Peptides against a protein of PDB entry 1ZZD. Designs and how they scored, part 98

Target 1, 109 residues: chain A of PDB entry 1ZZD
Amino acid sequence: FQVVNPYLLRDLVDLGIWDEGMKQYLITQNGSIQGLPNVPQELKDLYKTVWEISQKTIINMAADRSVYIDQSHSLNLFLRAPTMGKLTSMHFYGWKKGLKTGMYYLRTQ

## One batch from the design tools (peptide; made by RFdiffusion4, then SolubleMPNN)

Design b2_p23_4_s2 (from b2_p23_4, 13 letters changed)
Fold by OpenDDE base, seed 3:
Structure b2_p23_4_s2 (fold): chain B 109 residues (1-109), chain A 23 residues (1-23)
Amino acid sequence: as target 1 above (109 residues)
Amino acid sequence: EEEKKKLEELEEIYKKYVDTTNE
């Protein structure tokens, strides 16, 4: 399955345009916001390289991020037996620690 | 405090999204 970038969710919420319709749109568009008329071009430019990624890819990226943040041991524990809940926690932990660049720009694994 | 509240809101949103995509 695929998941959406949590920073994208943040920005959509900040714009006040997040709702059930937006959620369904993102699902059908594989996380792309390029076709949304109510999104500033600046955000479209920012997220043009962002797409839906597999759970495995998210885990790999989270593992890479854990090297660059404090409490990496806690994140490593999440990777031993990853669940969707743990992945969510890792994403938001990274956000809390200021790892915005790593989450904004995804790479194909 | 405001930051904490915002984060909790986002976590809830994300959780709901994940649940729906896995149904």
Scores: peptide ipSAE 0.017, ipTM 0.305, DockQ to the pose 0.068
Fold by OpenDDE base, seed 2:
Structure b2_p23_4_s2 (fold): chain B 109 residues (1-109), chain A 23 residues (1-23)
Amino acid sequence: as target 1 above (109 residues)
Amino acid sequence: EEEKKKLEELEEIYKKYVDTTNE
């Protein structure tokens, strides 16, 4: 299934359609943009093939964009093989990067 | 001292995470 990644967020911002409503939509859709009528098909085709991205990169981008989030910060994380150690590392890293306290949605393969 | 130890452990985990690829 599709997950929210920083490149998708960038493209949605470039389209001028990224907002809190869009964020909530993506959460309910598990990161999928396939159902969005205002997104070009080429972007849908691009991101339907996106499976995983560096979790470090996701956290970095989330930290940067968290400044613009009005409501509770939410972050979608996708892990192929999550372990307690890895989860702890990500949370600690997020804290160090200044991520706002929010709800984290973990997606696993 | 126990809290300090826990913090040190977390810092080590953090360092490993930063230094490794998370694909």
Scores: peptide ipSAE 0.010, ipTM 0.224, DockQ to the pose 0.294
Fold by OpenDDE base, seed 5:
Structure b2_p23_4_s2 (fold): chain B 109 residues (1-109), chain A 23 residues (1-23)
Amino acid sequence: as target 1 above (109 residues)
Amino acid sequence: EEEKKKLEELEEIYKKYVDTTNE
């Protein structure tokens, strides 16, 4: 059962918005972010064309990415750049409006 | 190659978004 593409997962983890709520949302939506409000259509279109991976793979990648962020300074890129902060805000806003479950993990720019 | 292309596309999309939100 395919659920989410790896690039979307990476981005969600990098933004610090990957949690159980997001996971559940993506599962119920078959990996689709099309239903998230206020997300640029171009972004939705991009992930629409990207391949999907199994739930097990998604979890493994998410876990791995979390460690990677801690070691590779990926998260620091979002913190250093005000522009990345806006992207983070966009993702949080879309998630907040679209997900049935509440957001537990919040990140600041 | 395909993965690299997709990543680059994503980066461009983000760049556009940031630019528009900064206006």
Scores: peptide ipSAE 0.014, ipTM 0.271, DockQ to the pose 0.038
Fold by OpenDDE base, seed 1:
Structure b2_p23_4_s2 (fold): chain B 109 residues (1-109), chain A 23 residues (1-23)
Amino acid sequence: as target 1 above (109 residues)
Amino acid sequence: EEEKKKLEELEEIYKKYVDTTNE
């Protein structure tokens, strides 16, 4: 299954570019927005898939924020034994708590 | 209240995405 960072969805909606075409594009591109010309470079730099940035780096960035250290550990645990329900819950919980860094995209093979 | 509405909107969008991706 595939999981997309809800922050990315938020920003795409805020940009007014989220639609069925965008959804299908993201599916075919494994969640990557790097090829989208209408997305600011700042967002491209911010949002990368697990294939574009090391998961270890992502976890470390999250861990650098003391208030979200538990989220970093939780992310690691979920990646170890991921389920769609747990990943979705984690993402939205992080969003509610104001997480700025986390898993952008995950696909279980 | 606005944040709550935004979250609900995102949840709906995300659910649709997940459903499409997992079909």
Scores: peptide ipSAE 0.014, ipTM 0.293, DockQ to the pose 0.067

Design b2_p23_4_s3 (from b2_p23_4, 10 letters changed)
Fold by OpenDDE base, seed 4:
Structure b2_p23_4_s3 (fold): chain B 109 residues (1-109), chain A 23 residues (1-23)
Amino acid sequence: as target 1 above (109 residues)
Amino acid sequence: SELEELLKELEEIYNKYVDKTNE
């Protein structure tokens, strides 16, 4: 199934450009921020593909990023039949706990 | 649209964590 990349929302909020207009723009652009002039190229490079991705893809992206960034914390989560909501919650939980540069481990148990 | 609904859910979940006072 398809899930949205939770960090896209976070980053746009952090930039202070998240609002209803931005949300509608994303919808019309099928989740692409490539055409936004007020978004740093760094973020455009990070979100090269549409932000709506499969469960496996979002996990892989998170894992790949964790390898190349400073890891101050690690988060181990055990999920049973993960859903979009659970995955999103996992990422935001990690973010809230300061795991912006942390490693995320998703296991089924 | 489906994307709109996904964004809505994402935003709702996001707000739950942002509004929390405890970490």
Scores: peptide ipSAE 0.256, ipTM 0.750, DockQ to the pose 0.038
Fold by OpenDDE base, seed 2:
Structure b2_p23_4_s3 (fold): chain B 109 residues (1-109), chain A 23 residues (1-23)
Amino acid sequence: as target 1 above (109 residues)
Amino acid sequence: SELEELLKELEEIYNKYVDKTNE
């Protein structure tokens, strides 16, 4: 199934531009941030075509982003009957713990 | 819309973690 990239929200919050107006803008733009002048080109490139991605793609993007972070810690989680909420929580949990990736391995049992 | 609901859920989950004290 498809989920909204959780790191998009994180990055917009980090930029200090996340608010109700931004949320409504994203809705009208179908998740695209390409038209936002206050967003660095690097982020636009990162989210150029992917606002909603599969769990595998989310993991891959998280791993790719970790290249810019010199951290050794990673998180491996196993889920039974994963949902969008559970997957998102896993990514944010890893992020909050300061791990290199929000999720490195995802397995269903 | 579906995107609106997804963003709403995402934001709710995000807030749980940013407001939560690290264990």
Scores: peptide ipSAE 0.240, ipTM 0.749, DockQ to the pose 0.038
Fold by OpenDDE base, seed 3:
Formats: C-alpha cells, sequence, structure tokens
Structure b2_p23_4_s3 (fold): chain B 109 residues (1-109), chain A 23 residues (1-23)
C-alpha cells in the first residue's frame, strides 16, 4: 500500500520546486522528501513516510489501519482508503476545507 | 505505479481547488 499526504503537493508548489523531475523523484523515493536539499527542515519533519515515523506509531496504525490520529505531528490524520473513490472523496474534502495537516496520510491497498 | 497514480490525482484535485475559497 501507499501512504500519501495530500497537502505535500501544495507546499512543494508554494516552494516553486514542483515539476516533472520532482514528481519522478518522489516516485523513486517512495514519497520521501528527506533527501531534498532545497526543502526546509520543517517540511521534512511534517511530511514523513510510513517508514520514517516512530515504531510506536507504526504499530498503532497497524492495529487500526482505517483511522489513526498522530498527535506527535500536529494532530495528523492517517486514513486507509479501500478504494480510489473513497480516497478521492477525502482529498476533495480536505482541499475544500483548506486543511494543512488534518489529513496527514491517505493509505491505499 | 500506485504512487504515480496518486500524485496524478492530487495534481488534478489541486488544479481544481487551489483557487477555491474554503467552506
Amino acid sequence: as target 1 above (109 residues)
Amino acid sequence: SELEELLKELEEIYNKYVDKTNE
């Protein structure tokens, strides 16, 4: 499955570094921006992949893969979407509400 | 890949909602 923060794109666009090269980089790095020198550390801390968070958080997410609130990262919400349709609906809602960290990760299977 | 498809979807959503007001 994949874990994606829907607001990562917005912040990368705001930084002016979003392009096809960045897109391909993210694909090869499984969504990680940790290796990018032109990204502020604050954003790196905010947008971590499932493999970059604490073991405790991973265990909690495994216990309930549907919904998990990570209070260690500004009350981020981890969601498991069984279908692309549900994922899209959550994305639309997040964008409409202007959230920043409300939907931290959306997970697909 | 799945990640590529998700990123593509996010781009489409971003283009649609970036100029919209919050509700």
Scores: peptide ipSAE 0.088, ipTM 0.597, DockQ to the pose 0.023; fails the geometry check
Fold by OpenDDE base, seed 1:
Structure b2_p23_4_s3 (fold): chain B 109 residues (1-109), chain A 23 residues (1-23)
Amino acid sequence: as target 1 above (109 residues)
Amino acid sequence: SELEELLKELEEIYNKYVDKTNE
């Protein structure tokens, strides 16, 4: 299945620019944030090619990004058959708890 | 669109974890 990278929403919220207008903009731009002047180039590079990605790609991207951030906190997750909803929930749970990536380690049961 | 539905689902899940609605 395909999912929208949950960190796109997270990052836009963290920038304080997420609202209904932004959502509609993303829809009209097919998920691209490249044209937004108030988005750092770092984020544009991160979401340059893929707005909708597979489960495995999301996990890999999250793991890769964690290398470049403060790793004082980590969250180990155990999944048997993850779905978009479950993965997204876990990401946002981590976000709410102060984790920068939301998911640091994923273990499949 | 599919993207719209995906964003809707994403936002619904988001709203469960934060005290803010961005709609």
Scores: peptide ipSAE 0.247, ipTM 0.753, DockQ to the pose 0.038

Design b2_p23_4_s4 (from b2_p23_4, 11 letters changed)
Fold by OpenDDE base, seed 3:
Structure b2_p23_4_s4 (fold): chain B 109 residues (1-109), chain A 23 residues (1-23)
Amino acid sequence: as target 1 above (109 residues)
Amino acid sequence: DELEKLLKELEKIMEENIDKTNE
């Protein structure tokens, strides 16, 4: 199973959108919401753009600690022993931050 | 905010989708 990033969990709880349904959907669909009906296209486009970020880019962003300190600490834990599950969690966190800040995690490789 | 409303809507849709899958 995939371990959910505790900071991501907290942020989703703060937004009031975290529940078992959200958790399972994100894990099973790798964060993709493109196939969901009644979801605004603007939101789908936003997640689509973030989905295009390579795993290498995410690792580089975590390594240079470009994210706020509390977020960087969470990412650094994943860098100690990178796994696909951990990187996926980092993607989910990036998607959340992208919604809040306008594609915060869009960077070059 | 509008963003919160959109996220709440997404949460509802996701929950309903999972419930259908588990039937």
Scores: peptide ipSAE 0.014, ipTM 0.217, DockQ to the pose 0.019
Fold by OpenDDE base, seed 1:
Structure b2_p23_4_s4 (fold): chain B 109 residues (1-109), chain A 23 residues (1-23)
Amino acid sequence: as target 1 above (109 residues)
Amino acid sequence: DELEKLLKELEKIMEENIDKTNE
Protein backbone atom coordinates (compact mmCIF):
# COMPACT_ATOMS: atom_id res chain seq x y z
CA PHE B 1 0.00 0.00 0.00
CA GLN B 2 0.99 3.61 -0.55
CA VAL B 3 0.67 6.06 2.30
CA VAL B 4 -0.82 9.42 1.39
CA ASN B 5 0.50 12.64 2.88
CA PRO B 6 -2.06 13.44 5.57
CA TYR B 7 -1.88 17.16 4.94
CA LEU B 8 -2.46 16.65 1.24
CA LEU B 9 -5.42 14.42 1.94
CA ARG B 10 -6.91 17.05 4.21
CA ASP B 11 -6.51 19.75 1.61
CA LEU B 12 -8.03 17.63 -1.12
CA VAL B 13 -11.00 16.84 1.09
CA ASP B 14 -11.39 20.51 1.95
CA LEU B 15 -11.47 21.29 -1.75
CA GLY B 16 -14.21 18.72 -2.20
CA ILE B 17 -12.34 16.88 -4.92
CA TRP B 18 -11.43 13.74 -3.03
CA ASP B 19 -13.18 10.73 -4.50
CA GLU B 20 -12.44 7.31 -5.90
CA GLY B 21 -11.29 8.79 -9.18
CA MET B 22 -8.81 11.01 -7.41
CA LYS B 23 -7.57 8.06 -5.43
CA GLN B 24 -6.92 6.05 -8.57
CA TYR B 25 -5.17 8.98 -10.17
CA LEU B 26 -2.83 9.38 -7.23
CA ILE B 27 -1.98 5.70 -7.41
CA THR B 28 -0.83 6.04 -10.98
CA GLN B 29 1.06 9.26 -10.24
CA ASN B 30 2.79 8.09 -7.07
CA GLY B 31 1.02 10.69 -5.00
CA SER B 32 1.77 13.67 -7.19
CA ILE B 33 -0.88 16.32 -7.70
CA GLN B 34 1.13 18.39 -10.14
CA GLY B 35 -0.84 17.19 -13.12
CA LEU B 36 -4.30 17.81 -11.72
CA PRO B 37 -6.19 20.63 -13.42
CA ASN B 38 -8.69 21.09 -10.61
CA VAL B 39 -6.07 21.81 -7.96
CA PRO B 40 -5.04 25.42 -7.33
CA GLN B 41 -1.50 26.27 -8.34
CA GLU B 42 -0.84 27.58 -4.88
CA LEU B 43 -1.48 24.15 -3.47
CA LYS B 44 0.74 22.54 -6.08
CA ASP B 45 3.52 24.92 -5.18
CA LEU B 46 3.08 24.16 -1.53
CA TYR B 47 3.47 20.45 -1.98
CA LYS B 48 6.48 20.79 -4.23
CA THR B 49 8.37 21.60 -1.07
CA VAL B 50 6.65 18.99 1.06
CA TRP B 51 8.79 15.99 0.29
CA GLU B 52 8.50 14.03 3.48
CA ILE B 53 6.91 14.05 6.88
CA SER B 54 8.07 12.31 10.00
CA GLN B 55 8.87 8.74 9.11
CA LYS B 56 7.41 7.71 12.41
CA THR B 57 4.15 9.35 11.42
CA ILE B 58 4.17 7.58 8.08
CA ILE B 59 4.66 4.25 9.73
CA ASN B 60 1.89 4.97 12.21
CA MET B 61 -0.49 5.76 9.40
CA ALA B 62 0.42 2.57 7.61
CA ALA B 63 -0.11 0.55 10.73
CA ASP B 64 -3.51 2.08 11.35
CA ARG B 65 -4.51 1.79 7.70
CA SER B 66 -6.37 5.04 8.09
CA VAL B 67 -4.79 6.99 5.25
CA TYR B 68 -3.54 4.80 2.44
CA ILE B 69 -3.96 3.89 -1.20
CA ASP B 70 -4.25 0.18 -1.78
CA GLN B 71 -1.76 -0.60 -4.52
CA SER B 72 0.49 -3.36 -3.26
CA HIS B 73 1.65 -5.07 -0.11
CA SER B 74 4.54 -2.70 0.36
CA LEU B 75 5.31 0.50 2.21
CA ASN B 76 6.72 3.48 0.40
CA LEU B 77 9.09 5.66 2.38
CA PHE B 78 10.60 8.94 1.37
CA LEU B 79 13.96 9.98 2.76
CA ARG B 80 16.20 12.86 1.87
CA ALA B 81 19.39 11.47 3.32
CA PRO B 82 18.88 7.85 4.25
CA THR B 83 21.37 5.90 6.28
CA MET B 84 21.38 2.21 6.97
CA GLY B 85 20.90 2.86 10.63
CA LYS B 86 17.89 5.01 10.02
CA LEU B 87 16.36 2.55 7.59
CA THR B 88 16.87 -0.33 9.95
CA SER B 89 15.30 1.58 12.79
CA MET B 90 12.26 2.36 10.71
CA HIS B 91 11.96 -1.24 9.63
CA PHE B 92 11.93 -2.49 13.16
CA TYR B 93 9.56 0.23 14.24
CA GLY B 94 7.15 -0.83 11.53
CA TRP B 95 7.48 -4.42 12.54
CA LYS B 96 6.74 -3.56 16.13
CA LYS B 97 3.68 -1.64 15.05
CA GLY B 98 2.30 -4.74 13.38
CA LEU B 99 2.69 -3.89 9.73
CA LYS B 100 1.66 -6.72 7.48
CA THR B 101 4.38 -5.99 5.00
CA GLY B 102 8.03 -6.73 5.48
CA MET B 103 9.06 -5.14 2.23
CA TYR B 104 9.81 -1.45 1.98
CA TYR B 105 10.39 0.75 -1.01
CA LEU B 106 12.53 3.79 -0.41
CA ARG B 107 12.43 6.85 -2.60
CA THR B 108 14.95 9.66 -2.42
CA GLN B 109 15.15 13.11 -3.92
CA ASP A 1 25.56 -11.68 17.64
CA GLU A 2 22.32 -13.08 16.30
CA LEU A 3 20.73 -9.66 16.44
CA GLU A 4 23.65 -8.15 14.59
CA LYS A 5 23.31 -10.72 11.85
CA LEU A 6 19.64 -9.96 11.50
CA LEU A 7 20.32 -6.24 11.30
CA LYS A 8 22.88 -6.73 8.59
CA GLU A 9 20.50 -8.86 6.59
CA LEU A 10 17.79 -6.25 6.88
CA GLU A 11 20.19 -3.54 5.80
CA LYS A 12 21.07 -5.58 2.76
CA ILE A 13 17.43 -6.00 1.80
CA MET A 14 16.74 -2.32 2.27
CA GLU A 15 19.74 -1.35 0.19
CA GLU A 16 18.59 -3.60 -2.61
CA ASN A 17 15.15 -2.03 -2.53
CA ILE A 18 16.65 1.44 -2.72
CA ASP A 19 18.63 0.52 -5.79
CA LYS A 20 15.61 -1.03 -7.42
CA THR A 21 13.37 1.93 -6.72
CA ASN A 22 15.86 4.53 -7.88
CA GLU A 23 16.38 2.92 -11.29
Scores: peptide ipSAE 0.020, ipTM 0.289, DockQ to the pose 0.102
Fold by OpenDDE base, seed 2:
Structure b2_p23_4_s4 (fold): chain B 109 residues (1-109), chain A 23 residues (1-23)
Amino acid sequence: as target 1 above (109 residues)
Amino acid sequence: DELEKLLKELEKIMEENIDKTNE
């Protein structure tokens, strides 16, 4: 599965560009916003930093699982059953508690 | 910045949860 940082979602909403099309774009681009011309470079740089921070945490959680890393800020995990549900729940719980905001889940086909 | 602080807090929480699940 793929997770999108809630702050990214907020900022995209603030820019007025969050919609179903953007959602599909993020899915196809594995969460990267680097290719979006209507997003300020400063924001792109910010979420590169977010990606770097989040990677340490996620890698620890999925030590023996597949982790997809791109050049931007998206997080895509491929977990084997039956542990996927457990890890996902833990991740989302921690995210909600720490960021005090919602998390967006993207499922790639 | 504030965002980084929040992310660090999240990381801490998640680390604690990982420890609990590994017990």
Scores: peptide ipSAE 0.015, ipTM 0.261, DockQ to the pose 0.048
Fold by OpenDDE base, seed 5:
Structure b2_p23_4_s4 (fold): chain B 109 residues (1-109), chain A 23 residues (1-23)
Amino acid sequence: as target 1 above (109 residues)
Amino acid sequence: DELEKLLKELEKIMEENIDKTNE
């Protein structure tokens, strides 16, 4: 199961962009908003650390088959939508670009 | 498995960054 950060949820609602589509996107992206074009960069920066921590946790739990299967199914559903292909690419590109800073922060804290 | 490939790539990136932060 996936838990959405309550503060992120609040901010997305305040932006007026929270809907079923957004919910499904976050599920498939493991809570990441880095690839969303309609989210201000300031907000992306604010939640970058939270997102990266979440991703780290997911990776650490990758050995858990139940978690792996669940995410695999979510990814497969996401990839089945041609219009979501670009969003997937942006998501992982954003991850790669932001990971260095995130890891630095995590190691220093 | 596509997810597995992505996770392995992410793990590699994370490990590299960890090593850099320890320098």
Scores: peptide ipSAE 0.006, ipTM 0.218, DockQ to the pose 0.056

Design b2_p23_5_s1 (from b2_p23_5, 13 letters changed)
Fold by OpenDDE base, seed 1:
Structure b2_p23_5_s1 (fold): chain B 109 residues (1-109), chain A 23 residues (1-23)
Amino acid sequence: as target 1 above (109 residues)
Amino acid sequence: MEEEEEIKKLEEIYEKYIDKTNE
């Protein structure tokens, strides 16, 4: 399933631009806010870096299952040969756990 | 882990952003 970074969601809500249209946009753009004209550049830069780290983490988890297990909330998820979407979700779970925040699910697959 | 250090850096940047937006 696809999830949204909870801090990104909060920032979009604070900007007053979060709505159904924004949700659909993020789904289409795989979570990227780089193309949004009404988002401050500083925020784009911040979450661009987050995205880069996320991709690196996903690659590492795919290559080293020990990293994936360390971030996993469910052994069952690990045992079920995770898809790219699941790996993304697990990265955000790691973020959630470290920052003690929740995640927003765009859709369940 | 290297990623953890990067996350800490991002948190610092984020906190600065929040402080700026709250002024």
Scores: peptide ipSAE 0.019, ipTM 0.297, DockQ to the pose 0.025
Fold by OpenDDE base, seed 3:
Structure b2_p23_5_s1 (fold): chain B 109 residues (1-109), chain A 23 residues (1-23)
Amino acid sequence: as target 1 above (109 residues)
Amino acid sequence: MEEEEEIKKLEEIYEKYIDKTNE
């Protein structure tokens, strides 16, 4: 399964490009939007870190708690300012909000 | 259904991580 960052989902919706096709694309791309031609580069840059943090978080959670994860791509971390700690906090805040308000999950099964 | 259960587990674990991060 895959988890879609709620901010990413929001931005895709705001761009008017969110649909079933996009959903399926994200499933096949493990959440990456880097290959989308209709997404502004600034969003790609933004969600590069979000995507990587999300994957890292899931992996860490799985490793820590023995929870199965479905990952078809190797994780390549991209770090930029601010510090990872701050990015993590922001990421977790976003996820927390998503969990409370209805985080979108992409199911492969 | 199995995947849904896994997601629920991840959500529970995530809440713990959030708490740690927000401390």
Scores: peptide ipSAE 0.009, ipTM 0.241, DockQ to the pose 0.034
Fold by OpenDDE base, seed 5:
Structure b2_p23_5_s1 (fold): chain B 109 residues (1-109), chain A 23 residues (1-23)
Amino acid sequence: as target 1 above (109 residues)
Amino acid sequence: MEEEEEIKKLEEIYEKYIDKTNE
């Protein structure tokens, strides 16, 4: 399964390109939109870091909880930097909101 | 059913992670 950033879903809907085909594409691309020709480059740049963080987080959670916790300390260091901090805050705030209200999961069933 | 169980486990881990991140 894949966890999808709610802000990404919102932006794709606002672009009018969200449909079943897009959903399947994201599943096959592990949430990456970098290869989509109909998405503005600005949006690709915005979600590049978010995508990388998301993939890394999911992998760490599945592989080793201890590594995941240790990585949180490294992430805290990045939060102190303005640019990275803003992107990271957006990512985890959205994820946290999803856990409380119902996160969107991409899956075959 | 197995997928749902995995999701629940990941959610539990994430809850602990986010608390640590906020420290």
Scores: peptide ipSAE 0.008, ipTM 0.241, DockQ to the pose 0.043
Fold by OpenDDE base, seed 2:
Structure b2_p23_5_s1 (fold): chain B 109 residues (1-109), chain A 23 residues (1-23)
Amino acid sequence: as target 1 above (109 residues)
Amino acid sequence: MEEEEEIKKLEEIYEKYIDKTNE
């Protein structure tokens, strides 16, 4: 099965493109939205970084960053490069929200 | 179960990050 993050679902719903067809598409594309012409590039970039990178990689990166976050100066530097920080935060928040609200699972047939 | 444990680790990291960013 595939775990669909709640933010992706939200964004697809907000775009008005979430339906059974999209669900099946995500199943066949292993969650990738990169090939969708009707999705803004910003979202493609976002979800490419957050969700198409392996969770293990994200966890490792987050663990590494946690060491730096322990220092205020490192945190400031991290905030100065908000792109990765924002993406990481979104990933964490997305998973947290997923646990709280229930994860959505796509099951292949 | 393993995935949930990893998510919990992420949550912990996230909470630390949020706490620091709110200082």
Scores: peptide ipSAE 0.015, ipTM 0.241, DockQ to the pose 0.049

Design b2_p23_5_s2 (from b2_p23_5, 15 letters changed)
Fold by OpenDDE base, seed 2:
Structure b2_p23_5_s2 (fold): chain B 109 residues (1-109), chain A 23 residues (1-23)
Amino acid sequence: as target 1 above (109 residues)
Amino acid sequence: MEEKKKLEELEKIYEKYVDKTNE
């Protein structure tokens, strides 16, 4: 099967295309992203050279990312109530800690 | 405080997949 690693999952999340549907797609495609039309070719090429890991590991990682996405959305909803100052502080905190994808969902929701 | 706690929970999950050195 095609290789999937945590960096690939990260990139999919960063692209904003990670969701439950994508999770199921990866499972059915054994981790292959080659058939995805909304993934840049450069990413497809990049992850062709990544070493294979167990399918079980891929599924587990995808599940973890799914939880992350759900929490990101939940956080976004929660942060709608605070003041602009509070939102800015939390955004800065997330950015500083490297939660780029999390902040992306916060901004887009 | 509640917001910070939620972000910290996200950090625990996200840190598994993000290289802090490079990103």
Scores: peptide ipSAE 0.005, ipTM 0.197, DockQ to the pose 0.051
Fold by OpenDDE base, seed 4:
Structure b2_p23_5_s2 (fold): chain B 109 residues (1-109), chain A 23 residues (1-23)
Amino acid sequence: as target 1 above (109 residues)
Amino acid sequence: MEEKKKLEELEKIYEKYVDKTNE
């Protein structure tokens, strides 16, 4: 089971091109954006090797503190009673904060 | 179908923070 990269989802929303059509396209393309003409090439390059990941991988990344070194305090709040939903929320939260503050996220994969 | 449902779940999670300006 593969899921669209959550960072990609964030970026597509920020670009204002996220809609039902885009969602369906990504589903049919297994999360790949390489064929989208309205996506900047820099984003295509960024997601070329990580265009999709499993839900388990997303959860693991969200749970890995190495990804959120700059936000250990925020992670601590969510990890008090960690659930799959909370971990996923942390992932999106961390990404959004990273974009806003210029944080660099380390990836283990 | 499963992927679609999961994507929708992710969208809902994202929407929790889209309008958040506070940390």
Scores: peptide ipSAE 0.024, ipTM 0.365, DockQ to the pose 0.054; fails the geometry check
Fold by OpenDDE base, seed 5:
Structure b2_p23_5_s2 (fold): chain B 109 residues (1-109), chain A 23 residues (1-23)
Amino acid sequence: as target 1 above (109 residues)
Amino acid sequence: MEEKKKLEELEKIYEKYVDKTNE
């Protein structure tokens, strides 16, 4: 099954663009927001699905930041044996610090 | 502790908008 990143849901709600249509769109697009014109590019860069980021890229990022090491492991577990619990944990844990870093970077720009 | 509150808010949003029955 498919689960949308809860941080993404928050931001979509904050943008006022969350509705049933958006929900169905995300389901059809496997959680990707890359094709949405009303979403800032900065958010698109921040929110990548497991299908949009290669494991190599994640590993490279993990070499620089320990949080991404855990993310890659969580992604591997998710892909091999997906459960609702693992998906939820992955989204919260895997993107938590990444989101903070991204938001900080956006503030400095 | 403040971070915990933020996470709880996110969880509420998640529970509200995510269909748990949709695999």
Scores: peptide ipSAE 0.015, ipTM 0.358, DockQ to the pose 0.067; fails the geometry check
Fold by OpenDDE base, seed 3:
Structure b2_p23_5_s2 (fold): chain B 109 residues (1-109), chain A 23 residues (1-23)
Amino acid sequence: as target 1 above (109 residues)
Amino acid sequence: MEEKKKLEELEKIYEKYVDKTNE
């Protein structure tokens, strides 16, 4: 299971849209709320700026910590094509703390 | 570098949250 960003949880609760479905959506979207139609743009901009990082950054930080984690949904690392995906920093950290023994997929593009 | 710093800050916040939750 994944631990939700407490600040994001607070904001979603304040909006009255937090439920189990929303939690699953966030997991599927790697913590991104950019695709949610019922979230104010201001909130999207905030979490985009603060939490979303490039695949390249994810790879670099994972390498620095020697951590490759896959929880519920697959984390695919594309070392040769690091622009294919994005994650939130909190989601990545959540995986790190939640998975003592995790799986990962290393792919080439 | 900026993204790395942001992640580290998040980690600190998250760690505090987890610690409180597990008390």
Scores: peptide ipSAE 0.025, ipTM 0.213, DockQ to the pose 0.027; fails the geometry check

Design b2_p23_5_s3 (from b2_p23_5, 11 letters changed)
Fold by OpenDDE base, seed 4:
Structure b2_p23_5_s3 (fold): chain B 109 residues (1-109), chain A 23 residues (1-23)
Amino acid sequence: as target 1 above (109 residues)
Amino acid sequence: DEEEERIKKLEEIYEKYVDKTNE
């Protein structure tokens, strides 16, 4: 079961962690949470599919030069030099929030 | 729903390890 939720990108922007550096990190081979030493393996396993889907979606949207990229560059206060653990936690939070929002919309409509 | 169950599991793990993960 796969869920593609554009709200994830929005949430990353809202969290102030979306910038060119984050984009580049997600594109790199070591940008996956699978390579983070401070993340429990159990969490990696459960979040793997979500992470891959979200990264692919974010990258695709970034390639289209979405409004969120422009917004992040101009409107948001970014967290500079965050730890990988912090980024992971924020990413998870963003995804969870996005999923809840998406599910809410599906039920409401 | 499989996705809901997965999310609940993630939340449980997240709550246990969020502090350690952020260290």
Scores: peptide ipSAE 0.016, ipTM 0.313, DockQ to the pose 0.099
Fold by OpenDDE base, seed 3:
Structure b2_p23_5_s3 (fold): chain B 109 residues (1-109), chain A 23 residues (1-23)
Amino acid sequence: as target 1 above (109 residues)
Amino acid sequence: DEEEERIKKLEEIYEKYVDKTNE
């Protein structure tokens, strides 16, 4: 499974394009929306500055609790502060800038 | 700064959409 930015998930829901296909797309694209034709450029620009963080590291940090999105318009938040013992300075910076409010988990089918 | 205001605005909107399930 993969971690998704909560704000991105919100925006996709607001656009009415969140579904199983979109979930699978995000998994295959490592959370990137840059290649989506049905997403406004302003949203692509908004999330372009988010640093890539090791998915394995994030998953390991949040392994004690998983949050699953069970409905297209339902958002569940997992909150956990990153630790410097598990993240490099770069990853911590990326978390703070783009993922500071929490995370969501996407499971493969 | 501008980024701080952006984050604050997003957080306010986020509270309306997210169901917090923290134990």
Scores: peptide ipSAE 0.020, ipTM 0.363, DockQ to the pose 0.028
Fold by OpenDDE base, seed 1:
Structure b2_p23_5_s3 (fold): chain B 109 residues (1-109), chain A 23 residues (1-23)
Amino acid sequence: as target 1 above (109 residues)
Amino acid sequence: DEEEERIKKLEEIYEKYVDKTNE
């Protein structure tokens, strides 16, 4: 499965561009919105950091056996190499909120 | 609870690898 940040989904819905086509696009792009022409650059910049950090976390979670993800389906790693940068308080808060409230799962295969 | 413990572990990992910046 593929995990999508709930705040990203909210913003896409608010933009009125969320539909089945967008869902499939995100699946093919491994969760990246960087290639979306109808998304404001500000959102791309914001979620680029979140996306990269999330992927890094997933990779580390796979390596760290002390952290368990209870999922019935196998976790699909994003193919894009994450670049770790600085995280703002807002990004970190959003990430934590996403973990606590649950992520949106996109079915891949 | 178990979920809170999971979140705590994830937060610890997150903080280890991310350079946090406050505005």
Scores: peptide ipSAE 0.007, ipTM 0.270, DockQ to the pose 0.073
Fold by OpenDDE base, seed 2:
Structure b2_p23_5_s3 (fold): chain B 109 residues (1-109), chain A 23 residues (1-23)
Amino acid sequence: as target 1 above (109 residues)
Amino acid sequence: DEEEERIKKLEEIYEKYVDKTNE
């Protein structure tokens, strides 16, 4: 399975492009929307590929307190990646909100 | 609660590396 940012799901729904096909696409693309021609560039900028890929790991680390404490330096390593510096607060807000309200998982059928 | 504090800590870490000019 993979973890998906709840705001990404919301945005895809709002665009009217969320369906079973999109779900499978995200699974295939490891959560990345960068290759979708019908997604606004604004969203692609918001949900950058490196961050999208790392979300599974980061969220799982945060979901388990003991793992978070043990892997705190690993989390910092992810956040220090060159592309991470260009992430928006909104992206993290969506991630944070996901932590508070629950994580969403995509599973292959 | 403890969960909120954990999330807050993550937020603090994140904010150190976010380029806010991209907001």
Scores: peptide ipSAE 0.013, ipTM 0.292, DockQ to the pose 0.123

